# Designs tried in a protein design run: peptides against a protein of PDB entry 3HTU. Part 24

Target 1, 75 residues: chain A of PDB entry 3HTU
Amino acid sequence: RRPEEWGKLIYQWVSRSGQNNSVFTLYELTNGEDTEDEEFHGLDEATLLRALQALQQEHKAEIITVSDGRGVKFF

## One batch from the design tools (peptide; aimed at target 1 H59 F75)

Design b2_p23_2_s3 (made by RFdiffusion4, then SolubleMPNN; from b2_p23_2, 11 letters changed)
Fold by OpenDDE base, seed 2:
Structure b2_p23_2_s3 (fold): chain B 75 residues (1-75), chain A 23 residues (1-23)
Amino acid sequence: as target 1 above (75 residues)
Amino acid sequence: ERKFASEEDRKEAEKRLRELKEK
């Protein structure tokens, strides 16, 4: 799959999951319990980042880097 | 994404991310 295709799958999950908070660390997005049943579970970080960058270009996500770590905010 | 050293570290990072989100 292309990064854009992974991004689509990720965003579809975000849209239907009904999360109270749209902020995730990158690790929990691909390794957390909440995504165990999703195709993108276990996705390598490099591909994940490119997928999120594609969503960012569409104004559907924002990659956030803080001193304590890195995550993503979905819109 | 590299695994956090502990669950506490992960939660702290998420807190910081949320704080940044709200600004």
Scores: peptide ipSAE 0.369, ipTM 0.792, DockQ to the pose 0.076
OpenDDE base, seeds 1, 3, 4, 5: peptide ipSAE 0.117, 0.268, 0.181, 0.107; ipTM 0.679, 0.751, 0.727, 0.659

Design b2_p23_2_s4 (made by RFdiffusion4, then SolubleMPNN; from b2_p23_2, 11 letters changed)
Fold by OpenDDE base, seed 4:
Structure b2_p23_2_s4 (fold): chain B 75 residues (1-75), chain A 23 residues (1-23)
Amino acid sequence: as target 1 above (75 residues)
Amino acid sequence: SRKYASQEDIELARKKIEELKKK
């Protein structure tokens, strides 16, 4: 899958689960209990970042970088 | 147009990351 395709899957999950305008750690998205049944569970961080960057270009998310790691805000 | 996380969002992200580190 292309990053944009992963981004689509992720955003679909966010939307279907009613979690727009929520903040996640990157770890939560790919390793959390809430996404265990999603295709993007276990996705490597590099690919995840590219997927989120694609969403960011579409104004659907912003990647948040803090000193100890990364998160993401979905819109 | 480009959307941005609020300062509150950023702090929440920081908090969540720190909590994960404790596990």
Scores: peptide ipSAE 0.671, ipTM 0.900, DockQ to the pose 0.888
OpenDDE base, seeds 1, 2, 3, 5: peptide ipSAE 0.665, 0.660, 0.668, 0.670; ipTM 0.898, 0.896, 0.899, 0.899; seed 2 fails the geometry check

Design b2_p23_3 (made by RFdiffusion4)
Pose (drawn by RFdiffusion4):
Structure b2_p23_3 (pose): chain A 75 residues (1-75), chain P 23 residues (1-23)
Amino acid sequence: as target 1 above (75 residues)
Amino acid sequence: EAALKAAAEAQAAEADARRAARL
């Protein structure tokens, strides 16, 4: 599955729950306790990072760099 | 992981500013 297909799924999960301006770590998206039964749970950070960059190009997400890791804000 | 989350939340305003600048 390509980066942007994950990106569409990630974006749909965020939009439907009312988290349209929420900040997430990349880890909690693929490994957190809220996303356990989500389809993207277990996705590697590299592919996730690319899916997020695809969303950023569509102005649907902003990737945040915080020293020892990565996060993301969705719009 | 809690510290990473708090640090990421502290950058929310910068993320909004960068997004608005591109639009």

Design b2_p23_3_s1 (made by RFdiffusion4, then SolubleMPNN; from b2_p23_3, 11 letters changed)
Fold by OpenDDE base, seed 4:
Structure b2_p23_3_s1 (fold): chain B 75 residues (1-75), chain A 23 residues (1-23)
Amino acid sequence: as target 1 above (75 residues)
Amino acid sequence: MEELKEKAESKAEEAKARLAAKL
């Protein structure tokens, strides 16, 4: 899958689960309990980041960075 | 492996808290 396709799946999950306007760490998205059954679970961070960047271009997400790691807010 | 996972989750939660504070 292309990053954009992963982004679509991720955002679809966010929407379906009613978690819009929520903040996640990158770890939560790929290793969290809530995404255990999702296709993007276990996705490598590099690909995840590219997927989120695609969503960011669509103004559907904002990637946030802190000293300890990165996160994302979905809109 | 389980122990490492729990540690990573804890670390993630702490990071999330920092993210929330930054927003």
Scores: peptide ipSAE 0.324, ipTM 0.772, DockQ to the pose 0.085
OpenDDE base, seeds 1, 2, 3, 5: peptide ipSAE 0.322, 0.318, 0.251, 0.321; ipTM 0.771, 0.768, 0.682, 0.770

Design b2_p23_3_s2 (made by RFdiffusion4, then SolubleMPNN; from b2_p23_3, 15 letters changed)
Fold by OpenDDE base, seed 4:
Structure b2_p23_3_s2 (fold): chain B 75 residues (1-75), chain A 23 residues (1-23)
Amino acid sequence: as target 1 above (75 residues)
Amino acid sequence: MEELLEKAKSKAEEAEKRREEKL
């Protein structure tokens, strides 16, 4: 899958689960309990980041970089 | 942005704790 396709799957989950306007770490999205049954669970961080960047271009997410790691807010 | 950064920081700390517990 292309990053854009992964982004679509991720955002679909966010929307279906009512997680819009929530903040996640990148780890939570791919390794968290809430996404265990999702296709993007276990996705490598590099591909995840590219997927989120695609969503960011569409104003559906904002990637946050802090000293302790990276997060993302979905809109 | 400050509030968002604080939320991200808090989440990152919690996630790191969970990772450490799994190791």
Scores: peptide ipSAE 0.088, ipTM 0.624, DockQ to the pose 0.077
OpenDDE base, seeds 1, 2, 3, 5: peptide ipSAE 0.086, 0.087, 0.081, 0.084; ipTM 0.621, 0.622, 0.610, 0.616

Design b2_p23_3_s3 (made by RFdiffusion4, then SolubleMPNN; from b2_p23_3, 14 letters changed)
Fold by OpenDDE base, seed 5:
Structure b2_p23_3_s3 (fold): chain B 75 residues (1-75), chain A 23 residues (1-23)
Amino acid sequence: as target 1 above (75 residues)
Amino acid sequence: MKELLEKAKSKAEEAKKRREAKL
């Protein structure tokens, strides 16, 4: 899958689960309990970042960088 | 991870306020 295709799957999960306007760490998205049954579970961080960047370009997400790591807010 | 989450939430709110102020 291309990064933008992964982004689509991720955002679909966010939307159908009613988690818009929520904040996640990157780890929570790919390793958390809430996404265990999702296709993007276990996705490598590099591909995840590219997927989220694609969503960010569409104004569907904002990647947040802090000293302790990265997160993302979905809109 | 919890500390990161709280910081991320804070930054997200800051970004929201910045966008609202730009309108």
Scores: peptide ipSAE 0.111, ipTM 0.590, DockQ to the pose 0.576
OpenDDE base, seeds 1, 2, 3, 4: peptide ipSAE 0.081, 0.110, 0.110, 0.086; ipTM 0.577, 0.592, 0.588, 0.592

Design b2_p23_3_s4 (made by RFdiffusion4, then SolubleMPNN; from b2_p23_3, 13 letters changed)
Fold by OpenDDE base, seed 1:
Structure b2_p23_3_s4 (fold): chain B 75 residues (1-75), chain A 23 residues (1-23)
Amino acid sequence: as target 1 above (75 residues)
Amino acid sequence: MEELKEKAESKAEEAKKRREEKL
């Protein structure tokens, strides 16, 4: 899958689960309990980041950088 | 991990506030 395709899957999950406007750490998205049944669970962080960047270009997400790591807010 | 999330949430709220100010 291309990063854009991963982004689509991730955003679909966010929408279906009613978690728009929620904030996640990147780790939570791929390693968290909430996404255990999702295809993108276990996705490498580099690909995840590219997927989220694609969503960000579509104004569907915002990647947040803090001193301790990165998170993402979905819209 | 929770600390990171808290910081991310805080930054997200700040960003949201800035967007709202521009509307």
Scores: peptide ipSAE 0.297, ipTM 0.720, DockQ to the pose 0.545
OpenDDE base, seeds 2, 3, 4, 5: peptide ipSAE 0.283, 0.262, 0.270, 0.281; ipTM 0.711, 0.693, 0.703, 0.705

Design b2_p23_4 (made by RFdiffusion4)
Pose (drawn by RFdiffusion4):
Structure b2_p23_4 (pose): chain A 75 residues (1-75), chain P 23 residues (1-23)
Amino acid sequence: as target 1 above (75 residues)
Amino acid sequence: SEEERKEEQEEFREELEEEEEEE
């Protein structure tokens, strides 16, 4: 599955829950306790990062750099 | 809309740059 197909699925989960301006760690998206029964749970950080970059190009997400890790804000 | 999201994203990126300058 390509980066942007994950990006569409990630974006749909975020939009439907009312988290349209929520900030997330990349870890919590693929390994957190809220996304356990989600389809993208277990996705590697490299592919997730690329899916997020595709969303950023569509102005649907902003990747945040915080020293020892990565996060993301969705729009 | 795409235009609204672009504006909110630019504002949020500018806010993050200001917080880095303060550190």

Design b2_p23_4_s1 (made by RFdiffusion4, then SolubleMPNN; from b2_p23_4, 9 letters changed)
Fold by OpenDDE base, seed 3:
Structure b2_p23_4_s1 (fold): chain B 75 residues (1-75), chain A 23 residues (1-23)
Amino acid sequence: as target 1 above (75 residues)
Amino acid sequence: SLEEQKEKMEKFREELEKKREEL
């Protein structure tokens, strides 16, 4: 899958889950319990970043940098 | 360890939450 395709899958999950918390660490998306049954679980961070960057270009997400790592906010 | 990773992620998530409030 291309990064854009991964981004689509991730965003679909975010939309369907109905979660009130729209901010995630990158680790949570690919290694968290909430995504264990998702196709993108276990996705490498490099590909994940590219996927999120694609979503960011569409204004569907914003990658957040904090002192010790990165996360993402979905819109 | 797994426990250490969990702790670090928890702290990082808190930081992200604070950052979120500023966005």
Scores: peptide ipSAE 0.112, ipTM 0.633, DockQ to the pose 0.041
OpenDDE base, seeds 1, 2, 4, 5: peptide ipSAE 0.097, 0.110, 0.109, 0.100; ipTM 0.609, 0.622, 0.626, 0.626

Design b2_p23_4_s2 (made by RFdiffusion4, then SolubleMPNN; from b2_p23_4, 8 letters changed)
Fold by OpenDDE base, seed 4:
Structure b2_p23_4_s2 (fold): chain B 75 residues (1-75), chain A 23 residues (1-23)
Amino acid sequence: as target 1 above (75 residues)
Amino acid sequence: SMEEQKKKMEEFREELEKLREEE
């Protein structure tokens, strides 16, 4: 899958699970218990970041950097 | 370690939640 396709799957999960306007660490999205059954669980962080950047261009997500950590807010 | 990573990310999540509350 391309990063844009991963982004679509991620956002579909966010939307269908009612997680809009929620914040996540990048780790939680791919390694957390809430996404264990999702196709994108275990996705490498580099690909995840590119997927989220695609969503960010669509104003569906905002990547947040605090100190040396990163997270994302979905809209 | 994975344990240390989980701890670090939990602390980071709390920080992100604080930012949300401030918005």
Scores: peptide ipSAE 0.141, ipTM 0.656, DockQ to the pose 0.042
OpenDDE base, seeds 1, 2, 3, 5: peptide ipSAE 0.035, 0.029, 0.027, 0.043; ipTM 0.569, 0.569, 0.557, 0.588

Design b2_p23_4_s3 (made by RFdiffusion4, then SolubleMPNN; from b2_p23_4, 11 letters changed)
Fold by OpenDDE base, seed 4:
Structure b2_p23_4_s3 (fold): chain B 75 residues (1-75), chain A 23 residues (1-23)
Amino acid sequence: as target 1 above (75 residues)
Amino acid sequence: SKKEREEKMKKFREELEKLREEA
């Protein structure tokens, strides 16, 4: 799958699970218990980041970077 | 350990949430 395709799947989960306006660490999205049954669980961080960047271009997500790491806010 | 990482990520998430609230 292409990054934008992964992004679509991720956002679909966010919307269907009622996680809009939620904040996640990148680790939680692909390794957390909440996404254990999702297709994108276990996705490598590099691809995840590209997927989120695609969503960010659509104003559906915002990648947050702090000195200690990165997270994402979904809209 | 896995548990330690999860706890760290939890704290990080909380920090991010606080930052978003302040922004």
Scores: peptide ipSAE 0.152, ipTM 0.662, DockQ to the pose 0.043
OpenDDE base, seeds 1, 2, 3, 5: peptide ipSAE 0.133, 0.145, 0.086, 0.144; ipTM 0.643, 0.654, 0.600, 0.653; seed 1 fails the geometry check

Design b2_p23_4_s4 (made by RFdiffusion4, then SolubleMPNN; from b2_p23_4, 10 letters changed)
Fold by OpenDDE base, seed 4:
Structure b2_p23_4_s4 (fold): chain B 75 residues (1-75), chain A 23 residues (1-23)
Amino acid sequence: as target 1 above (75 residues)
Amino acid sequence: SMEEQKKKMEEFRKELEEKRALE
């Protein structure tokens, strides 16, 4: 899958689960219990980041950088 | 405005830090 395709899957999950406007760590998106049954569970962080960047270009997400690590907010 | 954006970013960072602390 292309990053854009992963992004679509991720965003669909966010939307269907009613978690728009929520903030996530990158870790919980791919390693959290809430996404265990999702196709993107276990996705490597590099690919995840590219997927989120694709969503960011569409104004559907914003990647957040803190002193230690990164996160994302979905819109 | 830049001020508003900064405020929102800080809020997001706070939320992120809180979530990270729970991991």
Scores: peptide ipSAE 0.160, ipTM 0.690, DockQ to the pose 0.093
OpenDDE base, seeds 1, 2, 3, 5: peptide ipSAE 0.094, 0.097, 0.108, 0.102; ipTM 0.625, 0.628, 0.639, 0.634

Design b2_p23_5 (made by RFdiffusion4)
Pose (drawn by RFdiffusion4):
Parts: sequence; structure tokens; C-alpha cells
Structure b2_p23_5 (pose): chain A 75 residues (1-75), chain P 23 residues (1-23)
Amino acid sequence: as target 1 above (75 residues)
Amino acid sequence: SAYDREKEREKEAYEREKEREEE
């Protein structure tokens, strides 16, 4: 599955829950306790990062750099 | 916030541009 197909699914989960301006760690998206039964749970950080960059190009996400890790804000 | 509203406007403008290209 390509980066942007995961990007669409990531974006749909965020939009439907009313988290349209929420901030997330990349870890929590693929390994957190809220996304356990989500389809993208277990996705590697590299592919997740690429899916997020595709969303940033569509102005649907902003990747945040915080010293020892990565996060993301969705719009 | 004002920043969030700006980013939402950029997103909506991008989606409208793509819809025009597909048409």
C-alpha cells in the first residue's frame, strides 16, 4: 500500500472523530491505545512519515519536529 | 485559532483547485 493510500485512511479516521485540529505523535497513531483496532495500527514510522508528507502537500496535515521524535497536526 | 482557520482556508482552496482540474 502506497504512502498516500494510508494518508487517506489516516485522514478519514481523524476527520470522523472530530479531531480536525488535533495534535498526535507518530507513535501514538500506529501504536497508541486509541488506534488499537484501527487499520493503520502497526504501520512503520517511515511509511507513516511519507503518508503524512502526502497529507501536508494537500494542506491536510502539518508535521511537527520535537527534538527526540515527530508529531503531526491535522486540518 | 487564527492559525488553524488560515490552514483550513488553504486546505479548502487546494481542494477547490483540484476539483476544477478534474472537471

Design b2_p23_5_s1 (made by RFdiffusion4, then SolubleMPNN; from b2_p23_5, 16 letters changed)
Fold by OpenDDE base, seed 4:
Structure b2_p23_5_s1 (fold): chain B 75 residues (1-75), chain A 23 residues (1-23)
Amino acid sequence: as target 1 above (75 residues)
Amino acid sequence: SEEDKKKQELAKEYEKKKEELLK
């Protein structure tokens, strides 16, 4: 899958679960219990980041970068 | 700037999320 395709899957999950406008750590998106049954579970962080960047271009997400980690807010 | 403020707010939300996950 291309990054934008991963982004689509991730955003669909966020939307279906009613978690728009919520903040996630990158870790919990791919390693958390809530996404265990999702195709993007276990996705490497590099690919995840590219997927989120694609969503960011569509104004559907914003990547949060701080000194001790990264997260994302979905819209 | 407004952009800086936005980043700061997002950072705060992120830190809040991390705190919640530690509980």
Scores: peptide ipSAE 0.603, ipTM 0.881, DockQ to the pose 0.036
OpenDDE base, seeds 1, 2, 3, 5: peptide ipSAE 0.487, 0.497, 0.484, 0.498; ipTM 0.828, 0.832, 0.828, 0.833

Design b2_p23_5_s2 (made by RFdiffusion4, then SolubleMPNN; from b2_p23_5, 13 letters changed)
Fold by OpenDDE base, seed 4:
Structure b2_p23_5_s2 (fold): chain B 75 residues (1-75), chain A 23 residues (1-23)
Amino acid sequence: as target 1 above (75 residues)
Amino acid sequence: SEEDEKKKEEKEAYEKKLKELKE
């Protein structure tokens, strides 16, 4: 899958679960208990970041990067 | 657990940055 396709799957999960406007660490999205049954669980962080960047271009997410970790807010 | 510790630490850093961005 392309990053854009992963982004679509991730956003669909966020929307279906009613978690729009919620905040996640990148770790939670791919390693958290809440996404254990999702296709993107276990996705490498590099691809995840590219997927989220695609969503960010569509104003569906905002990536926040700090020296000690990264997170994302979905809209 | 180690997972909980990682999430907590990252969330604390993220929330701090988010707060600063919202100010």
Scores: peptide ipSAE 0.086, ipTM 0.611, DockQ to the pose 0.035
OpenDDE base, seeds 1, 2, 3, 5: peptide ipSAE 0.058, 0.052, 0.075, 0.055; ipTM 0.570, 0.567, 0.582, 0.569

Design b2_p23_5_s3 (made by RFdiffusion4, then SolubleMPNN; from b2_p23_5, 10 letters changed)
Fold by OpenDDE base, seed 5:
Structure b2_p23_5_s3 (fold): chain B 75 residues (1-75), chain A 23 residues (1-23)
Amino acid sequence: as target 1 above (75 residues)
Amino acid sequence: SAEDEEKKRLREEYEKKKAEEEE
């Protein structure tokens, strides 16, 4: 899958689960309990980041980078 | 939990950055 395709799957989950306007750590998106049944569970962080960057271009997400970690806010 | 605290920090940092960008 292309990053954009992964992004689509992720955002679909966010929308269906009612997690819009929520903040996630990158870890919980791919390793958390809430996404265990999703295709993107276990996705490597590099690919995840590219997927989120694609969503960011569409203003559907914003990657949060701080000194002690990273996350993402979905819209 | 540690995860919850991290998310809290991320939210706070996000809001802080947005506030700064709006200045």
Scores: peptide ipSAE 0.402, ipTM 0.788, DockQ to the pose 0.051
OpenDDE base, seeds 1, 2, 3, 4: peptide ipSAE 0.399, 0.393, 0.381, 0.395; ipTM 0.784, 0.781, 0.774, 0.783

Design b2_p23_5_s4 (made by RFdiffusion4, then SolubleMPNN; from b2_p23_5, 15 letters changed)
Fold by OpenDDE base, seed 3:
Structure b2_p23_5_s4 (fold): chain B 75 residues (1-75), chain A 23 residues (1-23)
Amino acid sequence: as target 1 above (75 residues)
Amino acid sequence: SEEDKKKQEEAKEYEEKKKKLLE
């Protein structure tokens, strides 16, 4: 899958679960209990970041960086 | 297991980071 395709899957999950406008760490998106049944669970961080960057281009997400930590807010 | 412990520690670390991200 292309990063954009991963982004689509991630955003679909966010929307279906009603978690728009929520903040996630990158870790909990791919390693958290809430996404264990999702196809993107276990996705490597590099690909995840590219996927989120694609969503960011569409104004569907904002990548947050604080110190050495990163997260994402979905819209 | 040691792997489970490592994952748990990593999760805790990110929870702390999330708190900072939410501030």
Scores: peptide ipSAE 0.341, ipTM 0.763, DockQ to the pose 0.023
OpenDDE base, seeds 1, 2, 4, 5: peptide ipSAE 0.332, 0.333, 0.115, 0.338; ipTM 0.749, 0.753, 0.617, 0.764

Design b2_p23_6 (made by RFdiffusion4)
Pose (drawn by RFdiffusion4):
Structure b2_p23_6 (pose): chain A 75 residues (1-75), chain P 23 residues (1-23)
Amino acid sequence: as target 1 above (75 residues)
Amino acid sequence: MAAELAAQVTDEERAALAERLAA
């Protein structure tokens, strides 16, 4: 599955729950306790980072760099 | 548009994110 297909799915989960301006760590998205039964749970960080970059190009997400890791804000 | 969206990331959000990454 390509980066942008994950991106669409990631974006749909965020939009439907009312988290349209929420900030997430990349870890919590693929490994957190809120996304356990989500389809993208277990996705590797590299593919997740690319899916997020595709969303950023669509102005649907902003990737945040915080020293020892990565996060993202969705719009 | 991209610069406007980047400006919506606040210092408070970055600080809260840093705590969660450390945890």

Design b2_p23_6_s1 (made by RFdiffusion4, then SolubleMPNN; from b2_p23_6, 13 letters changed)
Fold by OpenDDE base, seed 4:
Structure b2_p23_6_s1 (fold): chain B 75 residues (1-75), chain A 23 residues (1-23)
Amino acid sequence: as target 1 above (75 residues)
Amino acid sequence: ILAERRAQITEEEIKKLKEKIAK
């Protein structure tokens, strides 16, 4: 899958679960219990980041960088 | 651009993110 396709799957999950406007760590998106049944569970961080960047270009997400790591807010 | 993007994320959300990372 292309990053844009992964982004679509991720955003669909966010929307279906009613978690728009929520903040996530990159880890919990791909390694958390809440996404265990999703196709993007276990996705490598590099690909995840590219997927989120695609969503960011569409104004559907904003990647957050802090001293201890990264996260993302979905809109 | 950075100011506009940052305006969409509150300090509380940043705090929440840091707390999640710490766990």
Scores: peptide ipSAE 0.499, ipTM 0.815, DockQ to the pose 0.575
OpenDDE base, seeds 1, 2, 3, 5: peptide ipSAE 0.497, 0.489, 0.486, 0.496; ipTM 0.814, 0.811, 0.810, 0.813; seed 3 fails the geometry check

Design b2_p23_6_s2 (made by RFdiffusion4, then SolubleMPNN; from b2_p23_6, 14 letters changed)
Fold by OpenDDE base, seed 5:
Structure b2_p23_6_s2 (fold): chain B 75 residues (1-75), chain A 23 residues (1-23)
Amino acid sequence: as target 1 above (75 residues)
Amino acid sequence: MLEELRAKITEEEIKELEEKIKK
């Protein structure tokens, strides 16, 4: 899958689960309990970042950098 | 453009993220 396609799957999950306007760590998205049944569970961080960057270009997400890591907020 | 989205992220949300990461 292309990054844009992964982004679509991720955003669909966020929307379906009613978690828009919430923040996540990158780990939560690919290794968390809430996404265990999603196709993007286990996705490598590099590909995840590219997917989120695609969503960011569409104004659907914003990658957040803090002291010890990164996360993302979906809109 | 991106500035609009960044402005929608609160200090509380940033703190929440920091807590999740360090934990």
Scores: peptide ipSAE 0.564, ipTM 0.861, DockQ to the pose 0.868
OpenDDE base, seeds 1, 2, 3, 4: peptide ipSAE 0.547, 0.546, 0.557, 0.557; ipTM 0.856, 0.856, 0.858, 0.859

Design b2_p23_6_s3 (made by RFdiffusion4, then SolubleMPNN; from b2_p23_6, 14 letters changed)
Fold by OpenDDE base, seed 1:
Structure b2_p23_6_s3 (fold): chain B 75 residues (1-75), chain A 23 residues (1-23)
Amino acid sequence: as target 1 above (75 residues)
Amino acid sequence: MLEERRAQITEEEIKELQKRIKE
């Protein structure tokens, strides 16, 4: 899958689970309990970041950079 | 997919994120 396709899957999960406007750590998205049944669970961080960047271009997410790591807010 | 309306990220959300990253 291309990053854009991963982004679509991730956003679909966010939407159907009613978690728009929520903030996640990158780890929570790919390693958290809430996404264990999702295809993107276990996705490498590099690919995840590219996927989120694609969503960011569509104004569906914003990647948050803090001193200790990164997170993302979905819209 | 259609673009969604972007909202602002609050300082409170940033603090919560930082907390979860450290955990």
Scores: peptide ipSAE 0.472, ipTM 0.796, DockQ to the pose 0.423
OpenDDE base, seeds 2, 3, 4, 5: peptide ipSAE 0.464, 0.464, 0.471, 0.472; ipTM 0.790, 0.790, 0.794, 0.793; seed 4 fails the geometry check

Design b2_p23_6_s4 (made by RFdiffusion4, then SolubleMPNN; from b2_p23_6, 15 letters changed)
Fold by OpenDDE base, seed 4:
Structure b2_p23_6_s4 (fold): chain B 75 residues (1-75), chain A 23 residues (1-23)
Amino acid sequence: as target 1 above (75 residues)
Amino acid sequence: MLEELRKKITEEEIKELEKRIKE
């Protein structure tokens, strides 16, 4: 899958679960309990980041950089 | 548009995120 395709899957999950406007750590998205059954569970962080960057270009997400890691807010 | 989205992220959300990252 291309990053854009991963982004679509991730955003669909966020939307269907009613979690728009929520903030996640990158770890929570790919290693959290809430996404265990999702195709993007276990996705490497590099690919995840590219996927989120694609969503960011579509104004569907904003990647947040903090001192010791990154997160994302979905819109 | 991106700038507008960034403004929607609160300091509280940032602090919570930092907390969860450290866990």
Scores: peptide ipSAE 0.487, ipTM 0.844, DockQ to the pose 0.892
OpenDDE base, seeds 1, 2, 3, 5: peptide ipSAE 0.456, 0.485, 0.485, 0.454; ipTM 0.786, 0.842, 0.840, 0.782

Design b2_p23_7 (made by RFdiffusion4)
Pose (drawn by RFdiffusion4):
Order: sequence, then structure tokens, then C-alpha cells
Structure b2_p23_7 (pose): chain A 75 residues (1-75), chain P 23 residues (1-23)
Amino acid sequence: as target 1 above (75 residues)
Amino acid sequence: ELEELTEEREEEAEEIAEELEEE
């Protein structure tokens, strides 16, 4: 599955829950306790990062750099 | 308008990052 197909799925989960301006760590998206029964749970951080970059190009997400890791804000 | 919106979001991301580093 390509980066942008994960991006669509990631974006749909965020939008439907009312988290349209929420900030997430990349880890919590693929390994957190809220996304355990989600389809993208277990996705590697490299593919996740690319899916997020595709969303950023669509102005649907902003990737945040915080020293020892990565996060993302969705719009 | 989109350039301005991107710049605002980049500044907001930096502010969030500073707040998290302080914690």
C-alpha cells in the first residue's frame, strides 16, 4: 500500500472522530492505545512519515519536529 | 492566501514544539 493510501485512511480516522485540529505523535498513531483496533496500527514510522508528507502537500496535516521524535497536527 | 496559511501553521508547529521541549 502506497504512502498516500495510508494518508487517506489516516485522515478519515482523524476527521470522523472530531479531532480535526488534534496533535498526535507518530508513535501513538501506529502504536497508541486509542488506535489499537485501527487498520493503520502497526505501520512502520517511515511509511507513516511519507503518508503524512502526502497529507501535508494537500494542506491536511502539518508535521512537527520535537527534538527526539515526530508529531503531526491535522486540519 | 495558501502561503500565508502555511506560514501560520509552521509558526504554530514551532510554538507547539517549544512547549513540548519545555515539559

Design b2_p23_7_s1 (made by RFdiffusion4, then SolubleMPNN; from b2_p23_7, 8 letters changed)
Fold by OpenDDE base, seed 1:
Structure b2_p23_7_s1 (fold): chain B 75 residues (1-75), chain A 23 residues (1-23)
Amino acid sequence: as target 1 above (75 residues)
Amino acid sequence: MEEERRKEREEEAEKIAKELEEK
């Protein structure tokens, strides 16, 4: 799958679960218990980041990168 | 060790959330 395709799946999960405006660490999205049944569970961080960047270009997400970690907020 | 890892992830999430709020 292409990064934008992964982004679509991730955003669909966020929307269907009613978690828009919530903040996630990158780890929570791919390794958390809440996403165990999702296709993107276990996705490598590099591909995840590219997927989120695609969503960010569509103003559907905002990636935050700090020395203490990385996360994302969905809109 | 699992308890410590959970605590670390919670602290990371809190720091990220605060950073977004401060923008």
Scores: peptide ipSAE 0.180, ipTM 0.715, DockQ to the pose 0.042
OpenDDE base, seeds 2, 3, 4, 5: peptide ipSAE 0.151, 0.150, 0.179, 0.148; ipTM 0.691, 0.687, 0.706, 0.686

